# Peptides against a protein of PDB entry 1EBD: the designs that were tried, part 44

Target 1, 138 residues: chain A of PDB entry 1EBD
Amino acid sequence: KASYEGKVAAEAIAGHPSAVDYVAIPAVVFSDPECASVGYFEQQAKDEGIDVIAAKFPFAANGRALALNDTDGFLKLVVRKEDGVIIGAQIIGPNASDMIAELGLAIEAGMTAEDIALTIHAHPTLGEIAMEAAEVAL

## One batch from the design tools (peptide; made by RFdiffusion4, then SolubleMPNN)

Design b2_p15_2_s4 (from b2_p15_2, 7 letters changed)
Fold by OpenDDE base, seed 4:
Structure b2_p15_2_s4 (fold): chain B 138 residues (1-138), chain A 15 residues (1-15)
Amino acid sequence: as target 1 above (138 residues)
Amino acid sequence: SRMEENRKKLLELRA
């Protein structure tokens, strides 16, 4: 967020048009396990009256995580029931800080859980967990 | 497009 704000400021100073508003800004904590979030938390959505599906998939069920013996945590997708649009995601686990970028992209682009579910993810990878969670949301 | 419409809805939620 701070980096983005700095970039926007620099562009404004240079006389460039105002930057596009972003829907979701990621937050990352480089703990062990890493924590990353973008968009709505499930409870935030519910508090705002949004009917959501919270699709959770554990790293313990991810092949790459098992191979790495690093299976703590999960990925949670927060999906609006009305149209399947992804409105949030949380990742607790290995490489969460990098993996959150895919979900950030999905949210900014207005993608649905189906869009991710239908995207081929390499096997075996930690990133497959996003696809798995998306499938849960269908 | 579908995605543009979805993004618009998301922006409305954020506002």
Scores: peptide ipSAE 0.308, ipTM 0.861, DockQ to the pose 0.886; fails the geometry check
Fold by OpenDDE base, seed 5:
Structure b2_p15_2_s4 (fold): chain B 138 residues (1-138), chain A 15 residues (1-15)
Amino acid sequence: as target 1 above (138 residues)
Amino acid sequence: SRMEENRKKLLELRA
C-alpha cells in the first residue's frame, strides 16, 4: 500500500491523472508465520450484508508445507455466494507475503473461486493451497 | 465478458 501510495503521489506530482481504480490492495506482515490479506475479511463482508462463503484450507494438509516442516496456518478465501466471485483472501503461513499476489490478481480481475479451482497449480507447492481453498468454496 | 462484469460488481461494492 505504501509503495502504491508513493506511485500515485509521484504520478500526481508529475501531472498525470490517475484513472486507475484498484479493487484489491494487499497488506502483508512479515512475521513468522507471515500474514497477508487482500480484499474483504469475512466479517467485513457480513457487516455489509454480503452473503459469503469463507473457504479455509490448512497448510497442515499441503504437501509442500509438510515437506518444509512449516505447516502452521491456513488460507481463507472470502467468496460472494451470489456469483462465486472472490472478494477477499487471507493467508497465515509460509510464504504468505508472496502467495497473496495470486489472489490479489484474482480479485482484481473479477475471477471466481471456480477460476482458481480450475487453474492447475504445480505439485507439490505452497500455491496449491489456493486451489484447495477454492475447491472448498465450490 | 464475465470477468469484466464481475469487476464492475466489485467496483460497485467497493464504492
Scores: peptide ipSAE 0.272, ipTM 0.842, DockQ to the pose 0.878
Fold by OpenDDE base, seed 3:
Formats: sequence, structure tokens, C-alpha cells
Structure b2_p15_2_s4 (fold): chain B 138 residues (1-138), chain A 15 residues (1-15)
Amino acid sequence: as target 1 above (138 residues)
Amino acid sequence: SRMEENRKKLLELRA
């Protein structure tokens, strides 16, 4: 957040069009396993009266995670039920700190679970778990 | 634009 706001400020100072209109700000904890989140948590959405689908997929079912012998954790997508729009994501597991970026992009772009489900991810990769979770949400 | 409409909805949630 601070980094992005700094960039916006710099652009404004330079006389370029600039706007702070982000939807989601990522949060990362470099623990073992790593934790990352962007957008709504499931309970936050429910507390605000948003009907959501929480689609969860475990790293234990991910081919790359198995190959790395690092299968702890999961990816969770929080999807607004009325239109399938992704409004949040949480990752606990290997490479969560980097993997959250794809989901942040999806949220900022207003993508749906279907958009991610229909995006081919390289095999075998940890990133496939996003596609798998998206399929669960359909 | 579908994505534009979806993003608008998300911004409304944040507001």
C-alpha cells in the first residue's frame, strides 16, 4: 500500500495523471508456512452481508507441492455468489508470498472465478492451485 | 465491459 501510494504521489508530482483507486491490498507474513491474503476474508464478507462461496483447495493435492515435499496448507478463494466475482483470497503454504500476486491482479481487474478456471497454468506448478480453487467455486 | 462492471461493484463495496 505504501509503495503504491508513493508511486502515485511521484507521478502526480511529475505532472502525470494519477489516481488511487486500488480495490485490494495484499498482506504477507513470511512464516513457515508462508501466509498471504488479499481482499475479503470469508467471515468479513459475511459480516457485511455479502453472500459468498469460499472455495478451498489443499496443497496436499497439488502436484508441485507433492514433488517439493511441502504440502501444508491451502488456497482459499472468496467469491461473491451473485456474479462469481473474486473478492478475496488467502494462501497458507509454499510460495504464498509470490502466489498472492496473481489473485491480487484478478481482484483488481474484476475477474470472476471462471476467468481463473479457464486460464491454463503450467504443469506442474504451485500456481495450479489457483485454477483448482477457482474450479471449486464454479 | 464485463470486468469494468465487476470492478465498479467492488469499488462500491469498499466505499
Scores: peptide ipSAE 0.090, ipTM 0.714, DockQ to the pose 0.898
Fold by OpenDDE base, seed 2:
Structure b2_p15_2_s4 (fold): chain B 138 residues (1-138), chain A 15 residues (1-15)
Amino acid sequence: as target 1 above (138 residues)
Amino acid sequence: SRMEENRKKLLELRA
């Protein structure tokens, strides 16, 4: 967020019109395992009266995670039930800081869980976890 | 488009 806002500010100062237009801002903690989040948490959505599906998929069920012997954690997708739009995601696990980017893109673009589920992910990769969670949300 | 409409809804949620 700080980097994005700084860019907008710099462009404005330089005389180039720029607008802040984003849906969600990612948050990352570079711990072991890493933690990353973007958009709504499940409870936040519920508190605002949004009917959601929370789809969870563990790293322990992922082939790449197993191969790396690093299987702690999970990915959770928060999906608006009425239309399947992804409104949030949380990841605890290896490479969560990078994995969150796909989901940030999906949220910002207005994609659905189906969009992710129908996207072929290379095998075996940690990225498949997002696809698997999306399938759970269907 | 579908995605544009979805994004609009998301912006409304945040606002």
Scores: peptide ipSAE 0.190, ipTM 0.789, DockQ to the pose 0.919

Design b2_p15_3_s1 (from b2_p15_3, 11 letters changed)
Fold by OpenDDE base, seed 5:
Structure b2_p15_3_s1 (fold): chain B 138 residues (1-138), chain A 15 residues (1-15)
Amino acid sequence: as target 1 above (138 residues)
Amino acid sequence: DAELEERRRALLSLK
């Protein structure tokens, strides 16, 4: 957030019309395992009366995580049932701090779980877990 | 946070 706002401010100072226009702000905790989140948590969506699917896939079932012997945690997608739009994501596990960026992009672009599920992810990679979680949401 | 609430509304309006 701060870095993005800094870019907008710099552009404004330079005389370029710019505005802070973001939909979702990622939050990262560089713990072990790492934690990352963007958009809605499942309970937040429920509290607002949004009917959601919480699609979870464990790193223990991810080929790259297994190869790295680093299989703690999971990826969770919060998907609006009405239209399949991803409205939130949480990652606890290896490389969560970097992996959240894909899901931040997906949320900002209004992508669906189907969009992610049908996106080819390299095998085996940690990032492939996003595709797997998206498939769970279908 | 009014800005956060606006962003949430924007999120829900996508697609």
Scores: peptide ipSAE 0.031, ipTM 0.606, DockQ to the pose 0.132
Fold by OpenDDE base, seed 1:
Structure b2_p15_3_s1 (fold): chain B 138 residues (1-138), chain A 15 residues (1-15)
Amino acid sequence: as target 1 above (138 residues)
Amino acid sequence: DAELEERRRALLSLK
């Protein structure tokens, strides 16, 4: 966020129109396991009166996480029930800081859980967990 | 997991 705001400020000073108006600004905590989030948390959506599905899939069920012996945590998708659009995502687990980018892209693009579920992820990868969580939301 | 939830709450505080 701060880095992007700095870029926007620099662009504005240079005379380029730019604004920080993105829906999906990621947040990352580089702990062990890593934590990452983008968009709505489940409770935030509920507090705003949005009916959501919280689709959760554990790294303990991910083939790559098992192979790495790093299975703590989960991926959670926050999906709006009305239209299946992904409005938030949280990852606690291996490589969460990088994996959140796929979900940030999905949210900014207005994608649905079905869009992710139908996206082929390489096997075995940590990224497959996004597909698995999306399938839970269907 | 309680530890994971604590970390999640910390992350929530950033947003």
Scores: peptide ipSAE 0.019, ipTM 0.564, DockQ to the pose 0.031
Fold by OpenDDE base, seed 4:
Structure b2_p15_3_s1 (fold): chain B 138 residues (1-138), chain A 15 residues (1-15)
Amino acid sequence: as target 1 above (138 residues)
Amino acid sequence: DAELEERRRALLSLK
């Protein structure tokens, strides 16, 4: 149920005309699970002719999410293939509304997936999922 | 929006 509601919320964000008109402005829906996005969606990047990697990591594999018994959803990084630069991120899951800020910073700073992958995140935290998704993009 | 378009160009020009 919660997973379905989160998917619907994410689709509403992605399908809304206002979602076409944002770059690094975060969008948040305080549903259960929470949904957050910053930068490009994968399809938006493709529509603009950007070749991207969509790197996804599930909360079901995150140690803190398991400890909280709140494992629905995932983090997705949208990474430009030519140089590994992060151009978008989406989070569906626990604390997505706050966790999106790290990824907004990464996009604004022109960071790569490698930069995030090589950043030590405290263990166990929900925030580790950003590092894990970045490793998937490598 | 001119600000949005400027930010888009900046994003695409990163690294």
Scores: peptide ipSAE 0.023, ipTM 0.548, DockQ to the pose 0.173
Fold by OpenDDE base, seed 3:
Formats: structure tokens, sequence, C-alpha cells
Structure b2_p15_3_s1 (fold): chain B 138 residues (1-138), chain A 15 residues (1-15)
């Protein structure tokens, strides 16, 4: 966030058109396992009266995570039930700090769980967990 | 805070 805002400001000062137009701000904790979040948490959505699907998929069921012997945690998608739009995501597990970017993009673009489920993810990768969680939400 | 809540509202307005 801060680095991006600083870049936008620098570009504006330099006379280049630039704007801050992001909605979903990622939060990362570089622990072991890593924790990352973007958009709504399930309970935040519920507290605001949003009917959501919380689709969870464990790293213990991910082929790459198994191969790495790093299977702690999960990915959770928070999906608005009315239209299937992804409004939040949380990752606890390997490479969460980098993997959250895909889901940040999906949220910013207003994508649905179906959009992610229909996106081919390379096999075997940690990133497949996003596709698997999206399939749970369908 | 207020900025975060505004962004959340914007997110809900998608699609």
Amino acid sequence: as target 1 above (138 residues)
Amino acid sequence: DAELEERRRALLSLK
C-alpha cells in the first residue's frame, strides 16, 4: 500500500498521469506459516448483513504443498451468494504473501468464483488451491 | 478506518 501510493505520488509530481484506484488492500504477516488477507473476512461480511459462502480448501490436499512437505493452513474465499462475486480471501500457508495477489486482482476486477474455477492453473502448483477453493464455492 | 470502509463499499458495488 504505502509503496504503491508513494509511486503514484512520485509519478504525479513528475507530470505523469497516475491515480490510486485500488479497492482491496492486502494485508500480510510474514510468519511461518505466512498469513495474507484481502477484502472481507467472512465475519465482517456477515456483520454487514452480506450473505456469503466461505469456501475453504486445505493445503494438505494440494499436490505441490504435499511435495514440499509444507501443508499447514488453507485458502478461504469469501463469496457473495447472490452473484458469486469474490469479496474477500484469506491464505494461511506456504507462499501466502505472493499468492494473495491473484485474489486481490480477482476482487479488484469483480470476478466470480466461477471465473477462478475456470482459469487453468498449472499442475502441480500452490496456486491451484485458489481454483480448488473456487470450485468449492460453486 | 473511514478510508478502508469507503473502499469496502466500493468493493461491494462491483458487478
Scores: peptide ipSAE 0.044, ipTM 0.631, DockQ to the pose 0.128

Design b2_p15_3_s2 (from b2_p15_3, 12 letters changed)
Fold by OpenDDE base, seed 1:
Structure b2_p15_3_s2 (fold): chain B 138 residues (1-138), chain A 15 residues (1-15)
Amino acid sequence: as target 1 above (138 residues)
Amino acid sequence: MEEREERRRRLLALK
């Protein structure tokens, strides 16, 4: 948030067309394991009356996480049930701080769980967990 | 299937 707003402000001061246009702001805690979130939490969506699917996949089932011996945590997608649109994501686990960017992009683009499930992720990678969680939402 | 641009507009309306 702050770094992006600073860039937009600098571009605006320089007389370039620049605007803050975002749907979701990532939040990261650099703990061990890392925690990252973007968009809605499941409970926030429910409190707003949005019917959601919470699709969860554990790092303990991810081939790269197993190979790294770092299998604590999960990825959760918050998917709007009406149309399959991803409205939020949470990651607790290895590389969560970087992997949240893919899900931020998916939310900003208005992508569905199907769009991620149909995206080929390299095997074995930590990022493949996004595809696995998207398949759980179908 | 809904177009990505229409889905993005619906998401913006939730914010």
Scores: peptide ipSAE 0.019, ipTM 0.523, DockQ to the pose 0.685
Fold by OpenDDE base, seed 3:
Structure b2_p15_3_s2 (fold): chain B 138 residues (1-138), chain A 15 residues (1-15)
Amino acid sequence: as target 1 above (138 residues)
Amino acid sequence: MEEREERRRRLLALK
């Protein structure tokens, strides 16, 4: 957020047209476990009258998380029901701060849960949980 | 929520 707002402010000061758009700006808390979010929370989408699927997959079912003995938390996708477009994501768990970048890209690109579900992820990885959560949304 | 195509047109018009 702050670094992006600083860029927009610098562009505006330079006399260039610029706007702040918060749709795909990640928020991270470097706690143990880590917390990351991008786009809508499920309740924010509902409060705006967006009909959503909240697809959740636990790290306790992820092969890499099991091998690392770090299985706390989950990934959640917030998917718009009308077209399957991903409008938000939340991660609580191992490597959440880095893993949120894939989901930020998916939201910025207007990708669907099907697009992520059909993307081959390396096995076993923590990132594979995004594919598993996308399959729950189908 | 702003649709992707509308958002894209808006952001491209700023460049």
Scores: peptide ipSAE 0.022, ipTM 0.549, DockQ to the pose 0.110
Fold by OpenDDE base, seed 4:
Structure b2_p15_3_s2 (fold): chain B 138 residues (1-138), chain A 15 residues (1-15)
Amino acid sequence: as target 1 above (138 residues)
Amino acid sequence: MEEREERRRRLLALK
């Protein structure tokens, strides 16, 4: 957020047309395990009256996480039930701080769970957990 | 290039 807003401010000061337009802002905690979030939490969506699917997949079922012996945590997708659009994601686990960027892109682009489920992820990777969670949301 | 929505519909029809 602040880095992006700083860029927009610099462009505006330089006399370039620039605006801040974002749907989702990532939040990261560099703990062990790492925590990352973008968009809605499941409860926030419910409190706003959005009917959601909360699709959760554990790192304990991810082949790369098993190979790394780092299987704590999960990925959660928050999917709007009416149209399958991803409106939020949370990751607790290995590389959550970097993995959240894919899901931030998906939210900003108005992608569905099917869009991620139909995207080939490299095997074996931690990133495959996004595909697995998307398949749970179908 | 196949349009994204056409590709999506095609791939979903194969599942």
Scores: peptide ipSAE 0.025, ipTM 0.639, DockQ to the pose 0.045
Fold by OpenDDE base, seed 5:
Structure b2_p15_3_s2 (fold): chain B 138 residues (1-138), chain A 15 residues (1-15)
Amino acid sequence: as target 1 above (138 residues)
Amino acid sequence: MEEREERRRRLLALK
């Protein structure tokens, strides 16, 4: 956020067209395990009257997490039922701080759970958990 | 199938 706002401010000062129009601002806590979030939490979406699917997949079922002996936590996708669009994501676990970027991109692009489920992820990687959680939302 | 760019513009207009 702040680093990006600094870039936008520098571009605006330089006389370039610049706008801050982000749908999804990531939040990261560099704890052990790491925590990352982007877009809606499940309860926030429900409180706004959005009918959602909360698709959750555990790191304990991820082949790379098992190989690293770091299997605590999960990925959760918050998917709007009407059109399958991803409106939020939460990650607690290994590499959550970096892995949230894919899901931030998906939300900004208006991607569906199907778009993520049909994206080939490298095997074995922690990133496959996004695909697995997307498959749960189908 | 709606084109991804048209879908994205529609979704951005709803936010």
Scores: peptide ipSAE 0.018, ipTM 0.510, DockQ to the pose 0.324

Design b2_p15_3_s3 (from b2_p15_3, 10 letters changed)
Fold by OpenDDE base, seed 3:
Structure b2_p15_3_s3 (fold): chain B 138 residues (1-138), chain A 15 residues (1-15)
Amino acid sequence: as target 1 above (138 residues)
Amino acid sequence: SAELEARRKALLSLK
């Protein structure tokens, strides 16, 4: 966020057109387990009157996480009920800091849970958990 | 696609 804002400010000062604001800005905590979030939290959406599905899938049920003996945590998708559009995502668990990028892209592109569920994810991988959570939302 | 564009516009309205 800070890096992007700095770039926009520099371009504005130089007399260039302003860049478009992003919909989703990621936040990461490099703890053990890692924590990552992008877009709406479930409660934030509810507070704004958005009817949402909170679709959660645990790393304890993910094949790669089991193989790595690193199964703490979960992935949560926040999905707007009206049209299935993903408006937020949270990950607590292995590789959360990198895995959040897929979901950030999905949110920025206006993708639905169905779009993620129908995207082939390699098995077994940690990233496969995004597909599993998306299927929960369907 | 037209569908993706429509979804993006709807999402942007949430900002």
Scores: peptide ipSAE 0.027, ipTM 0.606, DockQ to the pose 0.749
Fold by OpenDDE base, seed 5:
Structure b2_p15_3_s3 (fold): chain B 138 residues (1-138), chain A 15 residues (1-15)
Amino acid sequence: as target 1 above (138 residues)
Amino acid sequence: SAELEARRKALLSLK
């Protein structure tokens, strides 16, 4: 957030018309396993009266995670039931700090779970878990 | 915060 805002400010000061235009700010804890979040948590959405699907997929079922012998944790998508739009995501597991970027992009772009489910992810990769979780939400 | 609420509103306005 601060880095992005600083970039926008620097560009504006340099004479380039720029505006802060972001919605989903990622949060990362570089622990073992890593933790990452972007957008709504399930309970936050519920507290605001948003009807959501919490689609969870474990790293224990991911081929790359198995190959790496690093299968702790899961990916959770928070999907608005009304239209399938992804409004949040949480990852606990290998490479969560980097993997959250795909989901941040998806949220900022207003993508649906279907959009992610229909996006081909390389096999075998940790990133496939996003696709698998999206399929759970369908 | 007002900023957080504005972002949430923007998020909910997508698609």
Scores: peptide ipSAE 0.075, ipTM 0.665, DockQ to the pose 0.108
Fold by OpenDDE base, seed 4:
Structure b2_p15_3_s3 (fold): chain B 138 residues (1-138), chain A 15 residues (1-15)
Amino acid sequence: as target 1 above (138 residues)
Amino acid sequence: SAELEARRKALLSLK
């Protein structure tokens, strides 16, 4: 967020019109395990009256995580129940700080859980967990 | 903040 806003500000100073036009702002904590979030948290959505599906898949069931001996945590998709649109995602686990980008893209593009579920993810990869969580949401 | 609320509204308006 700060970097993007800085870019917008620099462009404005240079005389180029620009706007802060992103919908979902990622947040990352570089802890062990890493924590990353984008869009709505489940409770946040509920507090705003949004009926959601919280689809959770553990790294303990991910082949790459097992191979890396790093299976703590999970990926959670927050999916609007009405239409299947992904409105949030949280990752606690290996490479969460980078993996959140796929989900940020999905949210910004207005994708559904089905869109991710039907996207082939390489096997075995950590990123495959996004597909698995999306399948849970279906 | 007003900015965050605007972004949330935009998010909900997708599809």
Scores: peptide ipSAE 0.054, ipTM 0.646, DockQ to the pose 0.112
Fold by OpenDDE base, seed 1:
Structure b2_p15_3_s3 (fold): chain B 138 residues (1-138), chain A 15 residues (1-15)
Amino acid sequence: as target 1 above (138 residues)
Amino acid sequence: SAELEARRKALLSLK
């Protein structure tokens, strides 16, 4: 967020049009395991009266995580039941800080869980966990 | 914050 705000400020000072506002700003904590979030948390959505599916998939069931012997944590998708649109995502686990970018893109583009489920992910990768969680949401 | 609320509203307006 701070980096984005810096870019917008620099562009404004330079006399360029302001950048488009983003709807999904990621938050990352570089702990062990890493934590990353974008968009709504499940409870935030519920507090606002949004009917959601919280689709969770563990790294313990991910082939790449097993190969790396780093299987703590999970990925959670927060999906609006009305239309299947992804409105949030949380990752606790290996490479969460980088993996959150796919989900940020999905949210910004208004994608559904089905869109991710139908996207082929390379095997074996940590990123497959997004596809697995999306399938849970279907 | 008002900014956070505006962004949340934008998320809900998708599709």
Scores: peptide ipSAE 0.106, ipTM 0.709, DockQ to the pose 0.109

Design b2_p15_3_s4 (from b2_p15_3, 10 letters changed)
Fold by OpenDDE base, seed 5:
Parts: sequence; C-alpha cells; structure tokens
Structure b2_p15_3_s4 (fold): chain B 138 residues (1-138), chain A 15 residues (1-15)
Amino acid sequence: as target 1 above (138 residues)
Amino acid sequence: MAELEARRQALLSLK
C-alpha cells in the first residue's frame, strides 16, 4: 500500500496524471510456513452479505510441494458466486509471499475462477495450486 | 477486454 501510494504521489508531483485505483492490497507474514492474503477473507465477504465460494486446495496434493518435502498448508480462493469473480485469496505454505502476486493481479483485473482454471501453469510448480483451487471453485 | 473491465467495475462496486 504505502509503496504504491508513494509511487502515485511521485507521479502526481512530477505532473503526470495519476490516480490511486487499486482493489486489493497484499498482506504477507514471512513465517514458516509463510502466510499471504489479498482481498476478502471468506468471513469478511459473508459479513458484508456477499455470497461466496471458498475454494481450498492443499499443498499436500501439489507435485512440486511433494518434491520439495514442504506440503504444509493450502491456497484458498474467495469467489463471488454471482459471477465467479475472485474477490480474495489466502495462502499458507511454501513461497506464499511471492505466489500471492498472481492472485493480487487476478483480483485487480477482475478475473474469475474460470480465468485462472483455464490459465496453463508450468508443471511441476507450486503455482499450479492456484489453478487447482480455481477448478474447485467451478 | 470489455468483459474484464465489466468484472473490474463489478468488483470495485464492493468498496
């Protein structure tokens, strides 16, 4: 947040037309396992009256996580049922701090679970878990 | 592109 707002402010000071137009701000905890979140948590969406699907996929079922012997945790997508738009994501597990960026991009772009499910991820990678969780949401 | 923009606007309406 602050870094992005600083960039927008610098552009504005430089006389460039710039606006703060972000939907999702990532939060990361560099613990072991790492924790990352962007957009809505499932309960936050429910508290606001948004009907959501919480699609979860475990790292224990990811081929790269198995190969790394680091299978703790999961990825969760928070998907609005009305239109399939991804409104939040949480990752607990290996490389969560970097992997959250894909989901932040998806949320900012207004992508659906189908958009991610239909995106080919390299095999075997940790990133495939986003595709797998998206398939669960369909 | 038009569909993505419509989806983006729908998401922004939640804020």
Scores: peptide ipSAE 0.017, ipTM 0.489, DockQ to the pose 0.874
Fold by OpenDDE base, seed 3:
Order: structure tokens, then C-alpha cells, then sequence
Structure b2_p15_3_s4 (fold): chain B 138 residues (1-138), chain A 15 residues (1-15)
């Protein structure tokens, strides 16, 4: 957030039109395990009256996480039931700080859970967990 | 949601 706001401010000072879209700004905590979030939390969506599916997949079931002996946590997709559009994502686990970028892109582009589920992820990778969570939402 | 939905619709209109 702060770095992005700094970029927007610098662009505005330089005379370039720039805007801050707070909906798709990722939040990252570099803890152990790492935590990352973008868009809506499940409860936040519910509080706004959005009917959602919360699709969760654990790192304990991811082949790369097992190979790394780093299986704590999960990925959660928050999917709008009406049209299958991804409106939020949370990751607690290995490489969450980098992996959140794919889901930020998906949300920004208005992608569905089906779009992610049908995207081939390299095997074995931590990133496959996004595909697995998307399949849970179908 | 309104801002996100407006952005989504704008992006979809470019496809």
C-alpha cells in the first residue's frame, strides 16, 4: 500500500494521471508463515451482502510444499456465487508474499474460479495451490 | 463492490 501510494504521488507530481484502486491492493506480512491478502475477506463480503464461496486448499496437500517440508497454512479464494468471479484471496504459507500477485492479477482482470482452474500451473510448484483452490470453488 | 464491479466491466468491455 504505502509503496504504491508513493508511486501514485510521484506520478501525480510528474504530471501523469494516476489513481489508487484500494480494492486490489495486496497486503503482505513477512512472518513465518508469510501472510498475504488481496481484495475481499470472506466475512467482509458477507457483511456487504455478497453471496460468496470460500474455497480453501491446504499446503499440506501441495506436492511442492511437501517436498520443501513447509506445509503450514492454506490458500483461500473468495468467489462471488452469482458469476464465479474471484473477489478476494488470502494465503498463509510458503512464498505467500510472491504468490499473491497471480491472484491480484486475476481479481484486477475480473477472472473467474474457472479461469484459474483451467490455467495450467507448472508441476510441482507452490503455485498449483491456486488451481487446486479454484477447483474447490467449482 | 461497486468500484470493483465497475472496473471489471470496463476491462471486460475491452475484450
Amino acid sequence: as target 1 above (138 residues)
Amino acid sequence: MAELEARRQALLSLK
Scores: peptide ipSAE 0.016, ipTM 0.401, DockQ to the pose 0.124
Fold by OpenDDE base, seed 2:
Structure b2_p15_3_s4 (fold): chain B 138 residues (1-138), chain A 15 residues (1-15)
Amino acid sequence: as target 1 above (138 residues)
Amino acid sequence: MAELEARRQALLSLK
């Protein structure tokens, strides 16, 4: 957030047309395991009257996480039921700080759980957890 | 592209 807003401010100072245009702002905690979030939490969406699916997939079911011997945690997708649009994601696990970027892109683009589920992810990777969670949401 | 932009605008309306 602050880095992005700083870039927009620098562009404005330089006399270039610029605006802060974002749908979601990622938040990361570099703990062990790492924690990352973007967009809505499930309860926030419910409190705003949005009917959602919370699709969860554990790191313990991922081949790369098993190979790394680091299987604690999960990925959760928050998906709007009416159209399947991803409106939030939370990750607790290895490399969550980088994994959240794919989901941030998906949210900013207005992508659906189907769009992620039908995207081929390299095998074996931690990134497949996003695909697997998207399949759970279908 | 057009469909993704429509979905983006729909999501922006939630904020």
Scores: peptide ipSAE 0.015, ipTM 0.451, DockQ to the pose 0.900
Fold by OpenDDE base, seed 4:
Structure b2_p15_3_s4 (fold): chain B 138 residues (1-138), chain A 15 residues (1-15)
Amino acid sequence: as target 1 above (138 residues)
Amino acid sequence: MAELEARRQALLSLK
């Protein structure tokens, strides 16, 4: 957040048209395993009356995580049922701090679970878990 | 692009 706002301010000072326009701010805890979140948690969405699908995929089923012998945790997508739009994501596991950026982008762009599911992810990668979770949400 | 923006605005309306 602060870094992004600082960039917008710098661009504005430089005479470039820029504004703070974000939907979600990522939160990261650099623990072991790492924890990352962006947008809604499932319960937050429910508490606000949003009908959601919570699609969860474990790192224990990810080929790269298996190869790294680091399979603790999961990725969860929070998907609005009405239109399939991704409104939140949580990752606990290897490289969660970096992987959350893809899902942050997806949320900011208003992408659906289908958009992620139909995006080819390199094999084998940890990032494939986003695609796998998106497929669960379909 | 237009569709993605429409979806983005729909998400923003939740807040």
Scores: peptide ipSAE 0.017, ipTM 0.449, DockQ to the pose 0.889

